# Peptides against a protein of PDB entry 5EG6: the designs that were tried, part 117

Target 1, 151 residues: chain A of PDB entry 5EG6
Amino acid sequence: RLRSQTVSTRYLHVEGGNFHASSQQWGAFYIHLLDDDESEGEEFTVRDGYIHYGQTVKLVCSVTGMALPRLIIRKVDKQTALLDADDPVSQLHKCAFYLKDTERMYLCLSQERIIQFQATPCPKEQNKEMINDGASWTIISTDKAEYTFYE

## One batch from the design tools (peptide; made by RFdiffusion4, then SolubleMPNN)

Design b1_p29_6_s2 (from b1_p29_6, 14 letters changed)
Fold by OpenDDE base, seed 1:
Structure b1_p29_6_s2 (fold): chain B 151 residues (1-151), chain A 29 residues (1-29)
Amino acid sequence: as target 1 above (151 residues)
Amino acid sequence: SMLEENEQAFNSRLSRPSAEHLEELKKKA
């Protein structure tokens, strides 16, 4: 289970104030649980508890301090993001990061770039959105403030 | 291109919390 803590995720790292991708590098981030009604800002209030799918989180780079906009962490099932999953986040499965207050935009790796990617509504399944592999992320919890390893 | 636009759109939403706030966050975590 995840809580507000340091995590590592593949591909995502910061250099020169911008996010870049590396197939061999795992970036170190701190994931913070926010209230659903928390406003966007450079400062934010963190809440206690285990992180569940559907909740709002902030990712902050442990190295540079750069912060992503508010995200909703969503459960991934194959090539789809689940919109109504609310169980605790599992580190055994990939997740997707919906950019809050966007038209189905997700954090995505594409052609070695970090982008927002617009998901497509799933026909006949209103509780799902179609994403690609680049929008599926692996999170590994760690107690280290900074954690980087190479494959 | 759409790729570049999506990259720029994402990058434009990045922020940097103050050092003080980051320290506060560390204390709470």
Scores: peptide ipSAE 0.586, ipTM 0.914, DockQ to the pose 0.827
Fold by OpenDDE base, seed 4:
Structure b1_p29_6_s2 (fold): chain B 151 residues (1-151), chain A 29 residues (1-29)
Amino acid sequence: as target 1 above (151 residues)
Amino acid sequence: SMLEENEQAFNSRLSRPSAEHLEELKKKA
C-alpha cells in the first residue's frame, strides 16, 4: 500500500530546475495525500493515511523541491484511466495522474518531454478515459518498513 | 505545436513550496 512517503518513478526527473524525461533515469519524489477540498497553493496541508485511487495528491521533487499541481491518482487499465476506482493504490499497477480542475488533463511523457495531455472520453464507458501510453506511470516506494504478521 | 503548448501549460502550473514547508513535509513523511 502507498501512503505519503518518498517514491521514485522512471522517466520523470528534474535537472536544471525543469522537469525532464529520461529512459535511463529515475526521479525521486515525495507523494503527499491531500484532502479533496484542499486548495491549490505553494503551501498545502498533508493528510495521513493510505492513498486510494481517486484521491488528491501532491508530488514534490525530493531534489529541487519543485511541486506539481494537485493531482488525482487514478488506476490504469491498459490504455484507460479508471474514474471511479477507489481501492488502495497498488505499486504493482501503473497509475495515471489527472491534473485536478482540468478537462481530462494528465501528466504525460511525450517525445522526451513532460506535458499535460488531454485524455479522450470513452463513449461506451463513462467511467473510463483513454490516455496516452506516456500517461501511465510506475511508482516505487523508497521507504523501508517493518512488518508484523499474525496467524 | 500542441506538444509545446501542452508543455508550457504544464510548466506554468509548477510551484515551489518554501524551504520551511518542505522541511515540515519531510518530517511528516
Scores: peptide ipSAE 0.571, ipTM 0.911, DockQ to the pose 0.768
Fold by OpenDDE base, seed 5:
Structure b1_p29_6_s2 (fold): chain B 151 residues (1-151), chain A 29 residues (1-29)
Amino acid sequence: as target 1 above (151 residues)
Amino acid sequence: SMLEENEQAFNSRLSRPSAEHLEELKKKA
């Protein structure tokens, strides 16, 4: 299970004040659980408890302190993000990060770049959005915030 | 290109919490 804690995710790191992709690195981040009604800002209130799919989170680079915009962590089923899943986040499964307050934009790795990627609605499944592989992320909990893994 | 535009769009939404706030957050992590 996942809670507000230090985590590592592949391919995401900060360099030169911006997030960049590296196929050879696992970035170290703090993941913070927010309230669903928490506003975007440099300061935010963190909630206690285990993170569930559908909840709002903030990712903060443990090295630089740079923060992503508020994200909704969503469960992934194959190449789809589930919109209504609310079970606890499992590190056994990949997840997707919806950029809150966007039109289906997800955090995505594409051609060694970190981008937002617009998911496509699933015509026959209203509770799903189609994402690409680059928008599917693996999260691993860690106990060392400053640790960066190099492949 | 669409790739560059999507990259710029993402980067424009990045922020930097204060050092003090980051320390407070670490206590809850």
Scores: peptide ipSAE 0.587, ipTM 0.915, DockQ to the pose 0.823
Fold by OpenDDE base, seed 3:
Structure b1_p29_6_s2 (fold): chain B 151 residues (1-151), chain A 29 residues (1-29)
Amino acid sequence: as target 1 above (151 residues)
Amino acid sequence: SMLEENEQAFNSRLSRPSAEHLEELKKKA
């Protein structure tokens, strides 16, 4: 299970003070759980507990201290983001990061650039959105004490 | 291009918490 802690993710890292993409490097971040009604800002309040899909999080770069806008972490199934999943975040599965207050925009890697990418609605599955492969992220906990693995 | 616009849109939403706030966050992590 995942808590507010340090994490590492592939492709997303900092180079020259800016967010950059590298297939060979992993970025180090703090992931913080927020209340759903937390406002956007440089200062924010962190809540306790395990992170679940559908909850609001803040990512802060461990190197530069730069923070991403508020995100909703969503479960990924194949090439779709699940809108109604609410189980605890599993490090065995990839996830997607929806940018709050946008029209289906997700954090995405495209052509070695970090961008926002607009997902496409699923016609027959209203609880899913089709995402780009670059919008599917692998997160690994760097805090072993907070990491739990279930067989 | 669309790619450049989406990159700029994302970058414009980045922020930097104060050093003091970052230290507080580290203690909670």
Scores: peptide ipSAE 0.575, ipTM 0.912, DockQ to the pose 0.788

Design b1_p29_6_s3 (from b1_p29_6, 16 letters changed)
Fold by OpenDDE base, seed 1:
Formats: C-alpha cells, structure tokens, sequence
Structure b1_p29_6_s3 (fold): chain B 151 residues (1-151), chain A 29 residues (1-29)
C-alpha cells in the first residue's frame, strides 16, 4: 500500500523546467496525499494515511522539485480508468493520474512526450473512461527500499 | 498540433514548491 512517500515510475523525468520522457530511465518522485478540497498552489498541506484510489495527490520530482498539478489517482482496468474505485492503491496494478479540474485529462506518455491526454467516455459504463497505454502508469514504492531498474 | 497543445497545456500547469515548503513536508512525513 502507498502513503505519502517516495515512488519511482518509468519514463517520467524533468529537464529544463518541463517533464519529458525517457524510455530507459525511471524517475523518482514524492507522492503527497492531499485533502480533496485542497486548493492548487505552490504550498499545500498533506494528510496522513494510506492513499486510496480517487484521492487527490501531488507528485513532486525528487531531483528538481518540480510539481505536477493536483492529480486524482485512479485505478486502471485494462484500457479504462475507474472513476469510482476507492480501495487502497496497489502496486500490483497500474494507475492513472487524472488532472484535477480538467475535462477527462490524464497524465500521458505519447511519442516520447509527457502530455495531457483526454480520455474518452464509456457510454455503456459511466464509471469508466477509456485511456490509452501511455496514460497507465506503474509506480513502485521506494520507501525504505532501493530499486534499480534496467532493460 | 494536438500533441503540442496538450504538452504545452500540461507544462503551463507545472509549478515548483519552495525549498522551505518541501523541507517542511519531508519533516512531517
């Protein structure tokens, strides 16, 4: 289970004040659990506890300190993001990061770029949104552990 | 292109918390 802690994910890096992609490297970030009503800003308050799907989080690059806007971490099922999942985040599953205050925009890797990607509604399943593989992320907790990844 | 617009849109929302604040967060973690 995850809590406010350091995490590692593939492809996501910061360079020159912007996020960029690297297929052969893992980025290190700190994930902060926020209150759902926390406002966007350079300063934010964090809460304790295990992170659940549907909760608001902040990702901050451990190296540069650059931060993504507030995100809602969502559970991924195949090519869909689940909108109503609220169980604890599991490292056994990929997750998606919804950009808060957007129209279905998710953090996405596309053509070696880090972008926002607009998910497609699922007409038949209102609790799901269709995402692509680039919008599904594998996160690994690095709390009290060190990992080395290579191909 | 749409790709470029989406990249720019995301980049425009990036921020950098102050070092002081980050230290505060680390201390509380």
Amino acid sequence: as target 1 above (151 residues)
Amino acid sequence: SELERNEAALNSRLSRPSAEHLEKLKAAA
Scores: peptide ipSAE 0.610, ipTM 0.921, DockQ to the pose 0.792
Fold by OpenDDE base, seed 4:
Structure b1_p29_6_s3 (fold): chain B 151 residues (1-151), chain A 29 residues (1-29)
Amino acid sequence: as target 1 above (151 residues)
Amino acid sequence: SELERNEAALNSRLSRPSAEHLEKLKAAA
């Protein structure tokens, strides 16, 4: 299970005030759990507890302090993001980061760039959105005190 | 290009919390 803590992910790096892709190093970020009704801003209130899919989070670069906009962490099944999954986030599974208050935009690695990518609705499965592999992220907890391997 | 637009769109939404706020978050964690 994941809590507000430091995490690491590959291909996500901050340089020159922008997010860039790096295949040679992992980026270190702090993931903060927010209330679902937390507004966007430079200052934000963090809540306690295990992070579940569907919840709102903030990713802040541990080095530069740069922050992504509010994200909803979603469970990934193959090349789809699950919209209604609400179980605890597991390090065993890849996740997708939906950019909150957008039309199906997800954090994505494309051609060595960090971009927003618009997912495609699944016509026959309303609880899923089609994403690409670049929008699937592996996060690794770097804080053993705030992490448990099992759900 | 679409790629550049999507990159710029994301970059425009980046922020930097104040050092004071970051320290507050660390203290609360």
Scores: peptide ipSAE 0.605, ipTM 0.919, DockQ to the pose 0.761
Fold by OpenDDE base, seed 5:
Structure b1_p29_6_s3 (fold): chain B 151 residues (1-151), chain A 29 residues (1-29)
Amino acid sequence: as target 1 above (151 residues)
Amino acid sequence: SELERNEAALNSRLSRPSAEHLEKLKAAA
């Protein structure tokens, strides 16, 4: 199970104040669990406990200190993000990162760029949103901060 | 292009917590 900790994820890197993609590189980040009502800001309060799907998190690059906006980590089922899943995050499954306070925008890798991507509603399943493969992420718990490696 | 707009939109929302704050978070973790 995942807690506030250092994690590695593929393709995501920070340089020059921006996030960018590297198809050959794993990036190192610290994932922080936030309260659902935590406001956006450079300073934020972290809560204890295992991270569950549906919770708000903050990703901070271990190398540069750059941070993404608040995210909601969501469970992925095939090509869909689940909106109502609330079980503990498992490293055995891919996840999606919803950009909080947006209209279905997710963190996405597209054409070697890191972008926001708008998910499509699922008319037949209100608890799901259609995402692409680039919006499906693999995260791995690590003991080392500020460590990146090439695949 | 839409790709460029979506990239710019994300980049505009990036931030950098202070070193002091990051140390506080690390100590509490």
Scores: peptide ipSAE 0.608, ipTM 0.920, DockQ to the pose 0.777
Fold by OpenDDE base, seed 3:
Structure b1_p29_6_s3 (fold): chain B 151 residues (1-151), chain A 29 residues (1-29)
Amino acid sequence: as target 1 above (151 residues)
Amino acid sequence: SELERNEAALNSRLSRPSAEHLEKLKAAA
């Protein structure tokens, strides 16, 4: 299971004061679990426990200290983000990061840039949103002591 | 372009927590 801890992800990197894409190295981040009602700000309160899909998280660059806005981590099934999944986050699967308080905007890699990208509703599946491959992320825990393999 | 607008929109929402706050978070771990 994943807890508030350091993680690594490919293509997401920070240099200077901006996020950018890098195919040559993995970015190092700390993922913080927040309460659902936590407000946006430079200061935030972290909660204990295992991170589940659907919960609110903060990503902070371990090198520069730059932080993304509040995100909801969502489970990915092929090219869709699941809106109602609530099981513990598994490193066996890719995930998507919904930008909280937006209209279906997700963290996305596009043309070597880090952007927000609007997902498309699934006509026949209200519990899913269509995302592109650039909005699907692989995260790896760098704290093995806090990780337990499931499935 | 749409790409530039989406990049700018995300960048405008980035923040940098203070060193003091980051240390507080580490201490709570």
Scores: peptide ipSAE 0.606, ipTM 0.919, DockQ to the pose 0.714

Design b1_p29_6_s4 (from b1_p29_6, 14 letters changed)
Fold by OpenDDE base, seed 4:
Structure b1_p29_6_s4 (fold): chain B 151 residues (1-151), chain A 29 residues (1-29)
Amino acid sequence: as target 1 above (151 residues)
Amino acid sequence: SALEEAEAALNSRLSRPSPELLEELKKKA
């Protein structure tokens, strides 16, 4: 299971104050669990506990200290993000990072750029949004003490 | 381009927590 800790993901790193993509590098980030009602800001309060899909998290670059805006980590099923999944985050599965308080915007890798990408609603499945492969992320814990493949 | 705008949109939302907060976060991690 995943909790507040250091994680790594491919194609994401910070350079010059901006997030950039690199096929050759794994970016190291702190992932922190926030309260669902935590407001956006440079200062925020972190809570303890295992991270579940649907919860709000902060990603902070371990090197530069730059932070992404609040994200909701969502479970991915094929080309869709699940809106109502709430089970513990598993490192065995890819996830999507919804930019909180946006209109279906997700963290996305596109043509070597890190962008916000607008997902498309699923007409027949209200609990799903269609994302592309670039919006599907693999995260791996870099803390051996907390690293597991168990849900 | 559309991609550049999408990239800029995300970059404009980046923030830098205070050094004090960063140190606190490292302790929690």
Scores: peptide ipSAE 0.518, ipTM 0.900, DockQ to the pose 0.843
Fold by OpenDDE base, seed 3:
Structure b1_p29_6_s4 (fold): chain B 151 residues (1-151), chain A 29 residues (1-29)
Amino acid sequence: as target 1 above (151 residues)
Amino acid sequence: SALEEAEAALNSRLSRPSPELLEELKKKA
């Protein structure tokens, strides 16, 4: 299970105050659980507990201290993000980061750039949105006691 | 380009928590 802690993810790192992509390195980040009603801002309160899909999180670069806007971590099934999954986040599966308060925008890697990418509604499946491979992320916990990773 | 604009849009939403908050966050981790 995942909790507020330091994690690593491939292709995502910060340089010069901006997020960039690199296939040769893993970025180190703090992932923090927020309340669903937490407002956006440079100041925020972190809550305790295991992170579940559907919950609001903050990603903070451990090197520069730069933070992404509030995200909702969502479970990924192949090329779709699940909107109603609420089980504990598993390091066995890829995840997607929905940019909160946007029109289906997700954190995405495209042509060595970190961008926001708009997902497409999934016909006949209201609980899913179609994402591309660049919007699917692998998270590795730095806590070896709970480390389970299969890419 | 479209990608440059999408990248700029995301970068404009980045923030930097205060040193005090960062210290607090490290304690939570």
Scores: peptide ipSAE 0.529, ipTM 0.903, DockQ to the pose 0.826
Fold by OpenDDE base, seed 1:
Structure b1_p29_6_s4 (fold): chain B 151 residues (1-151), chain A 29 residues (1-29)
Amino acid sequence: as target 1 above (151 residues)
Amino acid sequence: SALEEAEAALNSRLSRPSPELLEELKKKA
């Protein structure tokens, strides 16, 4: 299970005030649970507890302190993001980060760039949106990162 | 390009929490 904690993910880094990609390194971030009604801003209040899919989170770079806008963490099933999953986030599964208050925009790695990517709706499945592989992220808590990040 | 615009769009939404908040966040993590 995932809680408000320090996590690591591949390909995501901050340099020069901007997020960028690196295929060779893992970035370290704080992930924090927010209330669903928390407003966007430089100041925000975090909640305690385990993070569930569908909840609002903040990702903050542990090195630079730069923060992404509010995200909704969503469960991934193959090439789709699930819109209605609400079970606890599992580090064994990939996830997607929906940019809150956007038209299906997700955090995405594309050609060594960190971008917002617009998912396409699934006509036959209202509870899913089609994402690409770059919008599917693996996150690992720091206690696990010590075992997996070096090969 | 579309890719550059998508990158810029994301970057424009980045922010920096206050030092005080960052300290609080570290305590939570």
Scores: peptide ipSAE 0.547, ipTM 0.909, DockQ to the pose 0.865
Fold by OpenDDE base, seed 2:
Structure b1_p29_6_s4 (fold): chain B 151 residues (1-151), chain A 29 residues (1-29)
Amino acid sequence: as target 1 above (151 residues)
Amino acid sequence: SALEEAEAALNSRLSRPSPELLEELKKKA
């Protein structure tokens, strides 16, 4: 199970206050659970507890302190994001990070760039959105603060 | 390009929490 803690993810890396992509580098981030009604801003209140799919989270770079906007962590099934999954987040499964309050925008790696990517609706499956592999992320917990490793 | 615009769109939404908040976050991690 995942809780508010330090995590590492492939490709996502921060240098000089900007997010960069590297195929050989894993970045270290704090992932923190927010309340569903928490507003966007530089200051925010963090909740305790285990993180479930569908909940709002903040990703903060452990090294630079730079933060992504509020995200909803969603479960991934093949190349689709599940909109209604609410079970505990598992490190054994890839996840997607929906940019909250956008029209289906997800955190995505494309051609060594970190971008927002617009998912495509699934007309036949209203509880799913089509994403690409670049929008599917693997996260692992780590007890090492500010730890970065290379593949 | 489209990729540059998509990258810029995300970058424009980045922020930096206060040092006090960062310290609090580290304690909870």
Scores: peptide ipSAE 0.540, ipTM 0.907, DockQ to the pose 0.870

Design b1_p29_7_s1 (from b1_p29_7, 14 letters changed)
Fold by OpenDDE base, seed 1:
Structure b1_p29_7_s1 (fold): chain B 151 residues (1-151), chain A 29 residues (1-29)
Amino acid sequence: as target 1 above (151 residues)
Amino acid sequence: MKSGEVPTYTNTTVHYVEDGKEKSKVFKA
């Protein structure tokens, strides 16, 4: 299970004042649990507790302090994001980061860039949205500021 | 983690593709 803490994720990296993709490095971020009604701003209030799918989070670079906009962390099943999953976040499973208050936009790796990618609705399953592999993330709890990945 | 305020200092630019065109959007941290 995951709670508000420092985490690391592959491909997400801050360099030159922006987010970039790196296949070799794992960026270190704080993942902060927010209230669902927390507004976007220069400051935000962090909640204590375990993070569940469907909750609002902030990813903040542990080094630079640069933050992504508010995200909803969603459970991933194969190539779909689950819209109604609310169980505790597990590091054993992939997750997706929905950009809050957008039309199905997800944080996505596209070659060497971090972008937002629009998911496709699932006509047969209203509780799912189709995402690409680049929108699936693995996060690992860490106390390190940075981690270099080698296969 | 103890509940409290966390400051954010910089804006984030997110690139995206819409209608086959690359676009950028700035988000306040």
Scores: peptide ipSAE 0.233, ipTM 0.650, DockQ to the pose 0.042; fails the geometry check
Fold by OpenDDE base, seed 4:
Order: sequence, then structure tokens, then C-alpha cells
Structure b1_p29_7_s1 (fold): chain B 151 residues (1-151), chain A 29 residues (1-29)
Amino acid sequence: as target 1 above (151 residues)
Amino acid sequence: MKSGEVPTYTNTTVHYVEDGKEKSKVFKA
């Protein structure tokens, strides 16, 4: 059995077979911790452990099982994503979801859509990227889910 | 600056190694 973290976030939910944005709805997701070398795809191997900023994760809708691409969860400071933060993910802080192996693309709320949006480098701060408010997410841990796996 | 759609997966297979054995859970939308 694998213990995974169940989280809720505002503006992100699955409806009609796709990810959508809603200010009135909270989506529930499993956050799966992956190894840094885990390949992209609908299949992935998860590991146990506390999620830290900078780690690779998969967001899977707890209801539908729909998943996003591999993400790197990053700490947010004001309107910037921190590239070198590695402390445990905290509900007290906003986070950003970098689409792994992209050119600074982040999961972003744009009107009623979920998109990827390119962050802007911070010229004076190499460890930061400028993100918009739509790319800053609040995560609320709702439960510790235990998965039953099949051989 | 670029923006675009986010690829999504309708099916998800989660693999986990427990006691040296690979186990799986399949999610279907």
C-alpha cells in the first residue's frame, strides 16, 4: 500500500473530460512524488516521502484519474517562483507548478482555462522567475490517502 | 512569452515498488 497526499486547490478541477478553471469549485487531486528521472507518460512510478519544493510530481484527479504532465513544484515568493527552494511544501505558502522539461512553462489559470504560461526570467535574480497570479496556487491538504495496489 | 494548452492524460497507471515487487493501480476516466 502506498500513502499519497490528497490536496484541494481552487480554480483547478476536472469537468467534461478536461481540466477547467472555476472560482467557485475546488478540485481534489492526488499529488504523487516521482523520481527526478521518471519518464513522461500516463504511466509512472511513485515514491513515498514528504514532498519538497523542486521535486517532480504528478497531479491526478482524485475523481476521474485524469493527470497532468510531470510538474516540478516550486515555492512562490510574492510574484516569483523560486528555482532553488528545496524545503518541504507547506500549506502556508503558495506554490507554482513548472511543466518539467519546458522553457519556463507553468501551470496557469487564464480566465476559465488552465493553460501553460511562460515565466519571465528575473535579470537580477537567477534563482527566480516572474510568474503571474494565475500561476500561483494555494494547496490545502485534505487527507492522507492510502492506495491499494495490484500485483 | 508563450502560452498554450496543457497536455492531459485520460488514463493513469501508478506504479509502486513494495518489498521488491512492482504493484500497479490503474485509473480510467
Scores: peptide ipSAE 0.382, ipTM 0.846, DockQ to the pose 0.784
Fold by OpenDDE base, seed 2:
Structure b1_p29_7_s1 (fold): chain B 151 residues (1-151), chain A 29 residues (1-29)
Amino acid sequence: as target 1 above (151 residues)
Amino acid sequence: MKSGEVPTYTNTTVHYVEDGKEKSKVFKA
């Protein structure tokens, strides 16, 4: 299970004053759990508790302090983001980061750039959106605390 | 499909509770 903590992810890195992609480096970030009603901005209040899919989070670079907009962390099933999954976030699964209050925009790796990319609705599955492979992220906790993995 | 740049913040202030007290942490380059 994940909670507000320091995490590491591949390909997401801050350099030169912006987010970019690097295949050779792992970025270190704080992932902060927010209330669903938390406003957008450079200031936010962190909520206590374990992070569940569907919840709002902030990613903050541990080195530079640069932050992304509010994201909703979503469970990934193959090449789809699950919209209604609410179980605890598992480090064993890839996740997607939906840019909150957008039209299906997800944080996406595109070559050497980090972009937002629009997911495609699944006509036959209302609880799923099709995402690019670059929108699937692996996050690993770098906290010293022991974690119980959730499968 | 629509794509674009991701807006970012250069400064971050995190508000949290520690030991029952309101705390703030500023992250800056």
Scores: peptide ipSAE 0.398, ipTM 0.858, DockQ to the pose 0.865
Fold by OpenDDE base, seed 3:
Structure b1_p29_7_s1 (fold): chain B 151 residues (1-151), chain A 29 residues (1-29)
Amino acid sequence: as target 1 above (151 residues)
Amino acid sequence: MKSGEVPTYTNTTVHYVEDGKEKSKVFKA
């Protein structure tokens, strides 16, 4: 059996075959930890361990099975994403989801849409990138999901 | 500043290794 974390977030929701934003609806997702060298695709290998900032993750909708591309979860400080934070992810802090292998693109809420939006470099602080408010996410942990896999 | 649509997948197949054997599960609606 493999244990994966389940999370819920207020503004990220899957409805009608697509990701949408809603202030009234909460999305439920499985968050899967990947190796840093895991390839992009609909198939991936999950690793065990607590998720830390800076690590690669996959978000999979618990209802529809829809998934986002590989994301790097980053710690947020005010309006900046921290590039070098590596402590365990805490629901006490906001987080940002960097789209892996992009030019500073982050998962972002824009009105009723979920988009990718480019962060701005912080010239005075090389370990930070300026993000939109919509790129700062609050997540809460729910029950752990246990999966039975087949050979 | 760049912005755009986020690509999505309709389903996923999760792989893992247990006791030296490869195992998998498909997650879909």
Scores: peptide ipSAE 0.394, ipTM 0.853, DockQ to the pose 0.805

